# Peptides against a protein of PDB entry 8BZL: the designs that were tried, part 291

Target 1, 228 residues: chain A of PDB entry 8BZL
Amino acid sequence: SYDRAITVFSPDGHLFQVEYAQEAVKKGSTAVGVRGRDIVVLGVEKKSVAKLQDERTVRKICALDDNVCMAFAGLTADARIVINRARVECQSHRLTVEDPVTVEYITRYIASLKQRYTQSNGRRPFGISALIVGFDFDGTPRLYQTDPSGTYHAWKANAIGRGAKSVREFLEKNYTDEAIETDDLTIKLVIKALLEVVQSGGKNIELAVMRRDQSLKILNPEEIEKYV
Target 2, 242 residues: chain B of PDB entry 8BZL
Amino acid sequence: SRRYDSRTTIFSPEGRLYQVEYAMEAIGHAGTCLGILANDGVLLAAERRNIHKLLDEVFFSEKIYKLNEDMACSVAGITSDANVLTNELRLIAQRYLLQYQEPIPCEQLVTALCDIKQAYTQFGGKRPFGVSLLYIGWDKHYGFQLYQSDPSGNYGGWKATCIGNNSAAAVSMLKQDYKEGEMTLKSALALAIKVLNKTMDVSKLSAEKVEIATLTRENGKTVIRVLKQKEVEQLIKKHEEE

## One batch from the design tools (peptide; made by RFdiffusion4, then SolubleMPNN)

Design b1_p26_7_s1 (from b1_p26_7, 10 letters changed)
Fold by OpenDDE base, seed 3:
Structure b1_p26_7_s1 (fold): chain B 228 residues (1-228), chain C 242 residues (1-242), chain A 26 residues (1-26)
Amino acid sequence: as target 1 above (228 residues)
Amino acid sequence: as target 2 above (242 residues)
Amino acid sequence: SKASHEYLLERDAAMAGFADESTIPP
């Protein structure tokens, strides 16, 4: 069964290593992304930080650039590699093109990286899905999702990880133009969505907000509790 | 070339990396290593298993390695893998120093090695390193720091942690006795001895079986000191008297 | 050199915290 050291097609046309990498993602902590009108919000299920662990070293939401941030579900070490490559590309783009990347551009870069790891001999797929959010230079909010296969799509809202099904069902029901009419309502929507799978309130949620023409803000627990 | 691809760390149907899990299992059988962060310093305490009388005592530390002037690490797992990784850490730190004319920040050094570890879990013809590390360090950004890394390339910062044999029990004891915000290096040393005495599979804790290093700041410089056997004996004696 | 260092620090700070999802199921 483990004979497939290389991502190869099964007789039935399946890329089992990609499918198995998707199973690794499903075991990851839940992440949710929502695109509002003038805001993008990422939320992540905080695993109970071990009592002696430094919370600073437990970030599931990271900036790729000033205008782009990413959350992921799946293998942390794999995510770090992807994040590093994406950050280098963002900086390279700024130097060569003199403009920040579009959210689509960096998503495509990440997707292409993932795809190459599904096709290259002697490599396994990345065991991560990512939610990539940000603003294009024209001020348009964007949300993209990538999976281990290197596919990507634009979303209004999406979720990844262990609770993703329940969160997506909630979002499908509750994502309306009214629910995202304001920044605060959009934040509240993300929190409510995560609370479908997170038992203990605002303390177990990490929330990042990027507003138009503003830097990424990670909300503190007290700020999150105001929306609960 | 094709034959080496057969040993690539791959996902199970359930999305698990069994080669990484098996590497971690191997570490569970290694000697215990503890790290404790204090307000005025950070320490490593490691079980010394290879006490061979013919070993030239010049090997001051079998399990604790100085990486640079501001960082040290301890290792649990395969010794040969540990030697490769500790050498790589030194090279990374030195290259950074040469490039930037300042010491590498602690977390950057940890991350750089963790990226290498991760690569050994993803690229063909490689196996995971059968090594977990504890890192102690000081930098101007975060002060005293303690990190743990595993074969997957994951890492985290800790106030206190343990790797190797009986690590779960050690961590439980550390959680009970660690006083956040009130931990002095002296109290951390006492705690390390207390935990090792309970977690090491030895009838009696002896200074010959324990290596301890402390990292402190003196006059604006980092001082990494491996405790002398006599100092460790005094710590053990003090614990036995309490 | 400073920009690279700050970038690396920010990068590392942003990478700091992924410890919770052990690739190993509990």
Scores: peptide ipSAE 0.005, ipTM 0.572, DockQ to the pose 0.090; fails the geometry check
Fold by OpenDDE base, seed 1:
Structure b1_p26_7_s1 (fold): chain B 228 residues (1-228), chain C 242 residues (1-242), chain A 26 residues (1-26)
Amino acid sequence: as target 1 above (228 residues)
Amino acid sequence: as target 2 above (242 residues)
Amino acid sequence: SKASHEYLLERDAAMAGFADESTIPP
């Protein structure tokens, strides 16, 4: 069975380990990203934090740089490796090019990293998809998605993880120019999208907002409830 | 599907890493280890296996390892794997100290090892480590800390947690009895004994079967101490009287 | 350098948040 080999083509042209890594992503907590006019928003389903778990150590949204943040679905340990490499690259870019990375650049870097792990017979694919959002140095908001294969595309809005299908269906119906006319409406759209799959309202949602020329802001539960 | 159990850690059709799951299963058969965070310290409590009387070296701690002056860990799982990982932790901590002239932050040490664990789940020709760890420590950034890591390279911070045999039951008990913000080291020690008494498959809890280490701050220094058998006996006796 | 250490701390703080997703289905 070709499914037992470290990422090889099946006779019918499938990369089973990549497909199986995508199944690992589908088991992950739901994440959603939306690009507004002058805002990018990431939302993640909070799993019920174990009562005794330190919430500080439960972050599903991370900054890659001042102008870029990422949410992921899938294997947490795998995500940590990708995040670390991306952060190093962002810093290296600032040192060598004297400008922050574009969102596309860092996405391509992550995608290339993932792709290399699909091509080596000594490695399994990363079991993660990622939503990468931020602002280019020209002030353009960007949203990208990557998968375990190392593919990436730019999106207006997208979702990954267990509830991704339902969230995407909601976004396809409700993402309009009117729905993103203001920052608040954009945030509300993300919350509404997550509420399609998340029970118990704003308490089970993590939201990160990045506005033009502003740092990443994680919304507190009270701020989230104002939009619900 | 048992078909993925004999090779390099790869994804199953369902997106599972069976070798990691099997490593975690192996840990479930290990002796119980508890960690409890208090306001004034942090502790590890571990089940001792019967020390063979013919062992020349009285290992005062079978499952608790000092990592540096500010951190200790407890291990559940394959002893040989644990020895390798604890050695790596010590090396990482030492290298950091030499490089930065300050002790490694607790979470950074945990993360560094977790990246190694993760690599053993992703690279060909390697198997996962059959070890979970509890870490206790102090640093200037977050004060007293408790972490847990598993064979996947995942980790988290905890107020209280358990690994090894009957860990689920222990965690349930900890959730019931742990009082956030009100936990003293004294109360944490009592809670540790209470949980171990209920989770260990022994008719009577004895000091010979339990090792406890505490991490405290005294005069601006971290103090890691393994409790003497007499101290553990007193804790057990106190629990039996309540 | 202090900058490298601070970066590592920020990195670690940002990474700490991922403890909840066990690779094992509940």
Scores: peptide ipSAE 0.007, ipTM 0.657, DockQ to the pose 0.089
Fold by OpenDDE base, seed 4:
Structure b1_p26_7_s1 (fold): chain B 228 residues (1-228), chain C 242 residues (1-242), chain A 26 residues (1-26)
Amino acid sequence: as target 1 above (228 residues)
Amino acid sequence: as target 2 above (242 residues)
Amino acid sequence: SKASHEYLLERDAAMAGFADESTIPP
């Protein structure tokens, strides 16, 4: 029965509810993250918004703090819960520590939250993976990925969601020091990576960039087309 | 519906804690971790499975974690569970240091985590951690130490042991080749490579697939060092020449 | 407090595992 909102071990040592949550992520829209030298870039596949759906309501890239942003793949409602808790933690950290969170810190917080939902009775895993990018207070660009299990790793580049395999294969071939030598090249790399799975060009891409000591900038479609 | 939500790890009619056993099965599928105690140090050797070109090099260690200045651990099992437990170990060690102004004794740190693990097997609404750990350390009470703990919260001290994939075969090999009283760190490193070469399901052992940390004492201080890839390559090469 | 921040940095550095000190953000 699907009513067993209890993540338990199978006889062969699997946490099926976590694995099934990962399957839910694979059905999500593709998201890509790339760490450049002095830039972090997130790109997300725009779902074909039903003609009647307000595009403003589907934000797949969100700020967690001034120095950290997140893209996700999977259940939007689950993502909202994670994002809200992460934002509260970022603000709490600023109040208590008097500095912004490191990207690793907030990733670990999110990962720990997800892990708890894999170990607590009456709770199911979060059906989301996330790419978390930003700058540490020392100006170091960071990219982390987390999955429904609560695992997290640092990446140079990664992808999540339905097109993630193809995008990762592209990034494995094309991510070089030369390919990220400039901010513009890094942005181009993300766009090219997304174009492996996104139909109809730059119109179906959401792109956010964060440069060192700058705020998150969401690129408009016209700005994206300049890189295509 | 509510009856299953309350399914704590319960005893079977046969007195077995199946959720603990199933957690141990999860560990059996994890990458191999070895620990070997020597006269002049302790080492951990672990299989690296996550070799991705896009992985940031910041994660120099996939499975070996420094806990404090005198202790390190290696993990086998569910990575997310491992991250939670390794964080708890660090917090426990730090709280002890702050409270007592001295480093936590190795066995006390291991015991403190084992109590947490045990609690996750006994209290309602929790599943066991799908993680086993190897601990290496030095303290003034017992010198160099190696411990193993499992999902049940059981632990023990060891001269050499293995967790994860093919652990039983590895332990058998360690029992055959471990020379009590004569084990140097150098010989322990050679033994670790020998065992990993046989227990890892790889045609050829490569330095990229192995991480090794050593814990030694130099000038009255503990030194925890992760071997460089070149050093591991040299150990592998030496083994291939024997 | 600075003490809390330093503690978190030390913790985060410790969490980075055996990362080369050169890879630990200063």
Scores: peptide ipSAE 0.007, ipTM 0.498, DockQ to the pose 0.052

Design b1_p26_7_s1 (from b1_p26_7, 10 letters changed)
Fold by OpenDDE base, seed 2:
Structure b1_p26_7_s1 (fold): chain B 228 residues (1-228), chain C 242 residues (1-242), chain A 26 residues (1-26)
Amino acid sequence: as target 1 above (228 residues)
Amino acid sequence: as target 2 above (242 residues)
Amino acid sequence: SKASHEYLLERDAAMAGFADESTIPP
């Protein structure tokens, strides 16, 4: 008998495979996203890169397009599939519509992809949550979060992964208009939020910033340490 | 619970993919494979377990496969699964060459196979491949490269790594002895022998039980060479004298 | 290989299935 992955309703109306995929996300490295005034910032917990591992191949923050980037928590191989599909869609949209995607559009695309994998026979849910950030054409910064179910919402700030609860509690207390008044303060907020769950300071943080009308910039460890 | 253990593509209540974990466990019992990146080359060293004296064909390489002119891999795990995956790697590389009239970049080949591996963990009616791979290669983008992939479809680039039996101990030794920026292919070969001698739990390492391949650049061409038994014997002898 | 072909078909079917449901009207 081919053991087909089937996401089915329990007698009490639960989609257990979706819930269990959410548990896989909770085991993932922590990721944080914050929307500033004219900046979006993603931070990710660097798991101690094995001394002999090439850091180039361990990226948890990636560009989907020039105006959109994504961080994820959960299964890295699953994330790669989603990222590749999203990148193709971003390019297809540019070709067919002659404009870049909105952050909402690409989030909806990713969410729809995830949702289909929860409903299709012979497929399991994606074991990932994603923080999707970027700028719309009008220059509005956006942050979206999506989970294994395909649900998505817009956020001012959010966190996913193993430390998400503590980071969210920190953000709920410390996210104010004053705390995001400048780009530097916004970056500092993300770093402080990650430091709630990351030991050994800035060396264990990957940080990416996207400013209005600028490309994605990944900060080096020295740049991060200046904010600590 | 046993119910989630038997299902090939289902999450456990704890968010674990047990079939992937079990595939990784199976690889832990396979023969040891090492990869070491040097400044002037990259190598694979693999334990040869099936020394059947009656095997007519001295298969020069049981565990090391040439993929194209610029890449090779070693495998740990289920032999049949390894054969399928190595064939797929060759096909992907050839299709790319045909389409683009240039060799496939090393990481792209690794990623293409990793996407296949991932699919076997996500799509129903399939089991994960019980195979981990080490990839060595050269391309114009990154020069000499070493990659590792597992049954989940995860991969990473490495300066040195190990898969198969006693891989954790081997990685620990590599971390201690690998000198970043100073690693020559000669020193990498010596390190490979040192690590294999400890990981194979044999009193004396025999050249018959070790396969080594090197990838170098000579006159602007990639050269993949499997070391002859005599060359491996010399490396072992040198290690015993130190 | 048959496995590659099946994978590609499954991927393509997954991609094709995405084209149809994007018709959720705004």
Scores: peptide ipSAE 0.000, ipTM 0.571, DockQ to the pose 0.029; fails the geometry check

Design b1_p26_7_s2 (from b1_p26_7, 13 letters changed)
Fold by OpenDDE base, seed 4:
Structure b1_p26_7_s2 (fold): chain B 228 residues (1-228), chain C 242 residues (1-242), chain A 26 residues (1-26)
Amino acid sequence: as target 1 above (228 residues)
Amino acid sequence: as target 2 above (242 residues)
Amino acid sequence: SEASHQYLLEQNEAHAGFADESTIPP
């Protein structure tokens, strides 16, 4: 069966290992990204940490650089590899080009990395999708998505993981210029979008906010509850 | 489902990595290892299965490995894989110390090994390591720490956890009896004996079948100590008297 | 096993939190 080979085309042109990696992503916790006017917001479904597990070691949203943040859905170990390589590239770029990466640049780097793992018979695809948000050096907010295939696109808003369909449907209906007119409204939009799929309200949501010329801020539960 | 099981670690149609799951199954048949974090230290307790009268007095723990001056680990799974991974941990820790002139942070060592484990789940011609590890350590950043890692390259910090045989039952007992904020190393040792007594497939817990290591801080130094058989006997005796 | 699968799912899902500024050591 062609589905058993490491990333080969089926007779009908399918890359089964890529499709199956996308199924791994769909089993992941939901992540949402929204680009506002002067803000980018990532939200993730926070599942209840197992009793006796240290919450500190449980991370979905990570900074890639001061101006770039990433959320992911799928295999956490795979995500860690991608994150580490992206961080190294961000630092390398700062050293060699003397400017921070653009969000597109680092997205393209990640996408190219993923794509290479779909073309080699000696590798399986990464079992992750990512939402990459940040600001370009010109202050333009950006949101990109990558999938296991190594494709990437720019978005105004998007979602990945288990609840992604419902969240996207919500965003398609509710993402308007009025809905993102302010930073607070943009944050509210993300929360409302996540509440479509997250049980037990704001306690199971994590939010990362990056405003223009500001560092990444992870909102605490009390801050999130103000928007609910 | 079973048709994808025999080859290089690839995704199933459902997005599962069966070779990773099978490696985890192999760990389920290994001797029990547990870790407990206390306020004043951290411990590993491991089932010793290889009790052969003709084995030379193994002065060294069979399942508990010192990694550096600030960290130790316990292993559940394939012994040969465990040896490779424990050696790699020591090498990583040593390279870091040489490069930075300070001990590697606990989580960083765990992460470095987990990246290796992950690679063995992604590259062709490789199989996952059939090993889970518990790590105990101290560093200046987070103090006493307990980590668990699995064949996938996932890891997490824990207050208490268990790997190997009957790990689910052990974790359930730990969840019931672990008192957050009130756990002393003494109480953790008692809890370890209690859990092992219930989860080990033995009629009577004996000191020869249990290895225990503690990690403490004394005078600003980390002390890793494997308990003597007599000390373990005393812990078992205390448990039997309660 | 289904147990191993569930464990992996739980671990992957547990890691759903935001990475704080893990201080990349300088």
Scores: peptide ipSAE 0.351, ipTM 0.765, DockQ to the pose 0.344; fails the geometry check
Fold by OpenDDE base, seed 3:
Structure b1_p26_7_s2 (fold): chain B 228 residues (1-228), chain C 242 residues (1-242), chain A 26 residues (1-26)
Amino acid sequence: as target 1 above (228 residues)
Amino acid sequence: as target 2 above (242 residues)
Amino acid sequence: SEASHQYLLEQNEAHAGFADESTIPP
């Protein structure tokens, strides 16, 4: 039985299923990540929750561990699988190594998982990109991005999803040492970056903040409006 | 290209999963299922399409399934796929109960099945399940709950929603008539009948063509009840008089 | 087909919350 879900090279050397998975990501809602001095911030475009939908069931930023969180763009069901695998790995690492994962380690794990799904004849690629932020045990803030191919890189700031180009262009112009000098300025930078693509102001932004030696905090709409 | 329409769920050049979309189209032709959350309970209402006189009346519900003592679901789509998924839900719930000596939280049961659905969209040699589900339940964490899931493995919590035939029109009506924070189970039942009467492709709504289940709390226990045909007739009659 | 696609996109944008791990018995 030919396992027909084959990610194969094109004659010109392209992995079409990976490229097409990247197109799925571009249709996803926008996410932005910024690394500050002693803070990491994730922001996501919150589409107006459909009337009668429970907002509790709409979370775009997920904790992987106490020191790591993730935002994603693309297929939500695919993201759930990746998040669950990453959470299991974070717990396994704590049990086996007796330390929390580094942000790089868990990023590499996720990247390797994605890569395996591009090489297996019986699987399609994951239709997600992710921004992974957190603190290493030494207190160093980190930001990584992964794509459907299983590539990953460290960033100062980045964006994924449908508005990613505009958000990145904004960040390239406005990410300075002065712009991240304080936690509040870093948060403000993320909000301003998202406002490039989000029309309805603070009500359509979900913001998560992780400070050094602190747990992930999701800001409420009222807290976000103070920065607008 | 016809290659992306194959039995294998792969991405199109535009990043679409056509097999998932086609499964959703198949569900659009299935009988209507409604879910409505109230302050004092939650309900499912489903269209019965297969009224065969020769069907043994022993099957109280064609489209509504009890999952455990605290949860039920309704299905829209391929019956055989629905049977597999509802059996899996029951098994997941039982395994959890055995492991933890408490009932599975509603959202955890929904997510466990959604991960299975997702896997059938990602692994080769598998097709998506041609089924959407509505879940009703109660747990100690969130009280009464209503969820919807689709062939992709996506899900969401709802105050009111619809799947199957004319679901978009039903959802529009629910958005107009649903009163947030003021919905009683009685008013939810009336709303369900109102919506079904307008969305079912029938000249006249009859109790034979509708099944309704309610989930309530009585004396600290969950009670799942399928309404008797006479009770549904009374609801229809009341609606016709208004 | 387009309606199903739009619905799928809406569901993908409505990132499903996960049950709080705190609700998983230890």
Scores: peptide ipSAE 0.057, ipTM 0.717, DockQ to the pose 0.538
Fold by OpenDDE base, seed 1:
Structure b1_p26_7_s2 (fold): chain B 228 residues (1-228), chain C 242 residues (1-242), chain A 26 residues (1-26)
Amino acid sequence: as target 1 above (228 residues)
Amino acid sequence: as target 2 above (242 residues)
Amino acid sequence: SEASHQYLLEQNEAHAGFADESTIPP
């Protein structure tokens, strides 16, 4: 019965609509994020683009600002709303503070937005988790995750979506200082992690790389195949 | 499942938005709409179901709407919802033109409406729109474009796609016959007739039951044209001869 | 309903694109 109301507490303290939004995330395509020494890498499962679909309109990794990127799992339409709000905030911050946002700041903004949608009697939660990566102005690489509840944490590596459990288990075993010693090794780690759940190699992976003081780079399939 | 049927769009225990799914189901019963992108233009083809001789207004297009000088759309689903959304599209496009003194880019118009659709899936006291749209347009950024949007607020760009009744079968046929990079508007029109002839639940395809609009560029201007019945008859006849 | 669900999942996966920043008005 409580699941019919807008996000309310159950007698046992559960927020069912938030939990159910997390189930929507688990149905989403897998995304992985890894923080290297001087690099952040996002990888997403690229399901076979439907024949006749424009590939340009199939992007799961987006820039929020020059120094921040986001991948998501769950409802694409919900993600678009969050992305647009985050982009506006990044621009507003540049105008008001005269500096780019920190990755933590924009993550907190997104998290607060999500949280507010869990507390309003007139709104359902966002059906998305996000991996937010980038560089702070001091050159520190950052990775954050946020979920439908608005909870967020900093990570060395993490995954979201349907394959997240297997990918996380792989990362827990293979994320070492040696495995991230170079940018190339960090990229390879992300690809290997995604290959735990993605069939048919590099063709089904979208990979984004941000290096210190560099813009977001989306790797082409040929570049990805070099790491496979 | 049935417990989520009567209220604001909320997540099911399985993370489903049943009201959105039901809105999509309603669209599946609507007349077929096709969109095909060509190198030299883009087209919409739609099934016309309401041929009432007593309608005073000869609706030249029941399902195809001009949005601005550079864009048109077709609709599948609840007519009243479609009217609201097409009006909103026109308003968004007009506001943009007034603000920026240039036409709204095609994808921005689609996105703006999709954000509205999404909001109707997230805010309390609202139901999803029971409408999918195909958009055709031209802009200086991407040239000729075809988009599809659904009740969830999702959208995507397509070379060819279909919404409404028998859309899955139509999409399968389009996937088989669409030649990437080689599609002319003429070949796209022929393909549209071929697909409609197979997907419409009619014994014989007739021009009175099909609406077709083309969007082309002539002398640096976008031209949106609804084909005359005679032109559609010729396309059907040509298909029957093949 | 299952067909609509699968279609929605496919749409969520297939329609993950957004207007690029170049198309977003300043």
Scores: peptide ipSAE 0.125, ipTM 0.739, DockQ to the pose 0.554; fails the geometry check

Design b1_p26_7_s2 (from b1_p26_7, 13 letters changed)
Fold by OpenDDE base, seed 2:
Structure b1_p26_7_s2 (fold): chain B 228 residues (1-228), chain C 242 residues (1-242), chain A 26 residues (1-26)
Amino acid sequence: as target 1 above (228 residues)
Amino acid sequence: as target 2 above (242 residues)
Amino acid sequence: SEASHQYLLEQNEAHAGFADESTIPP
């Protein structure tokens, strides 16, 4: 059965391992990204930290560089590999080009990495989708999404993982220029979107914000509760 | 589904990595290992299953390995896989020390191995390592630390955790009895004995079947000590008297 | 089995806590 092989075409032209990696992503915790006017916001469904787990080691949102961060849905061990590669590329770009990466550049790098793992013999696809947000050097906020296939697109808002359908439906209805007019409204939009699928309110949300010319800020639970 | 038992770790139609799940199941049959973080130290306690009478009286830790001066680990799963991974941990730590002239941070050592584990879940012709590890350590960044890693290449920091046989029951007990902020190494040792006594598939807990290592700080140095059999006997006796 | 898969996914979420920028090798 071609569905049991390494990423090869089925007789009907399907890449089953890529499709199955997408199913892994759909089972992952929900992540949402929203591009505001002068802010980008990432929100992730935070499962209750297991009793006795160190919260320090439980992060779903990470910086790739000072101007770029990402959230993901799917396999964390896979995500770690992608993140490490992306960080190295961001630093390399700064050293060689003397400018930080554009959000599109690093997204394309990640997408190309993922694509290579769909085409290389003896490798399975990465079981992750990612939301990549940040600011270009001109101060333009960007949001990109990548999937296991290595495709990428720019978005105003998007969601990945288990609750992604419901969150996207919410965003399609509620994402307006008015809804993102201020930083606070943009943050509220992300929280409201996540609350469509997250039970027990702000305690189960991880939220990160990046403003123009500012570093990534992860909000604490108390800061999140102010928006609920 | 039997159909995804291929030699290469691939996704099932449902997006599952069955080879990783099966590796984790295999670890569930291994001897119990637990770790407990205290305010003044961290410990590993492990079930010793292979008491061969012909083993030279040199009490070597079967399941607890010193990695460097500041870290140790315990293993649950396939012994041969464990030996490979523990050796790799030592090499990584040594290379870091040579390169940076300081000890490797605890989490960085854990992540380095986890990237190796992950690679064995993604590259063709490889199987996942059938090993989970508990790591204890001290560094200047976070002080005393306890980590767990599994065949997937996932890891996490813990105040207390357990791997191997009856790990779920052990974790449940740890959750009940672990007092956050009040855990001394002495109380952690007592808790370790309590949990092992209930979770080990033995009629009576004996010092011969339990390995315990402690990691403490003395005079600005990390001290890793494997408890002597007599010390473990005293801990067991104290538990039986309470 | 479902618990194991969810564990793999949940731990997958927990581990994005890469150490501080200081752990990027210089």
Scores: peptide ipSAE 0.099, ipTM 0.630, DockQ to the pose 0.373; fails the geometry check

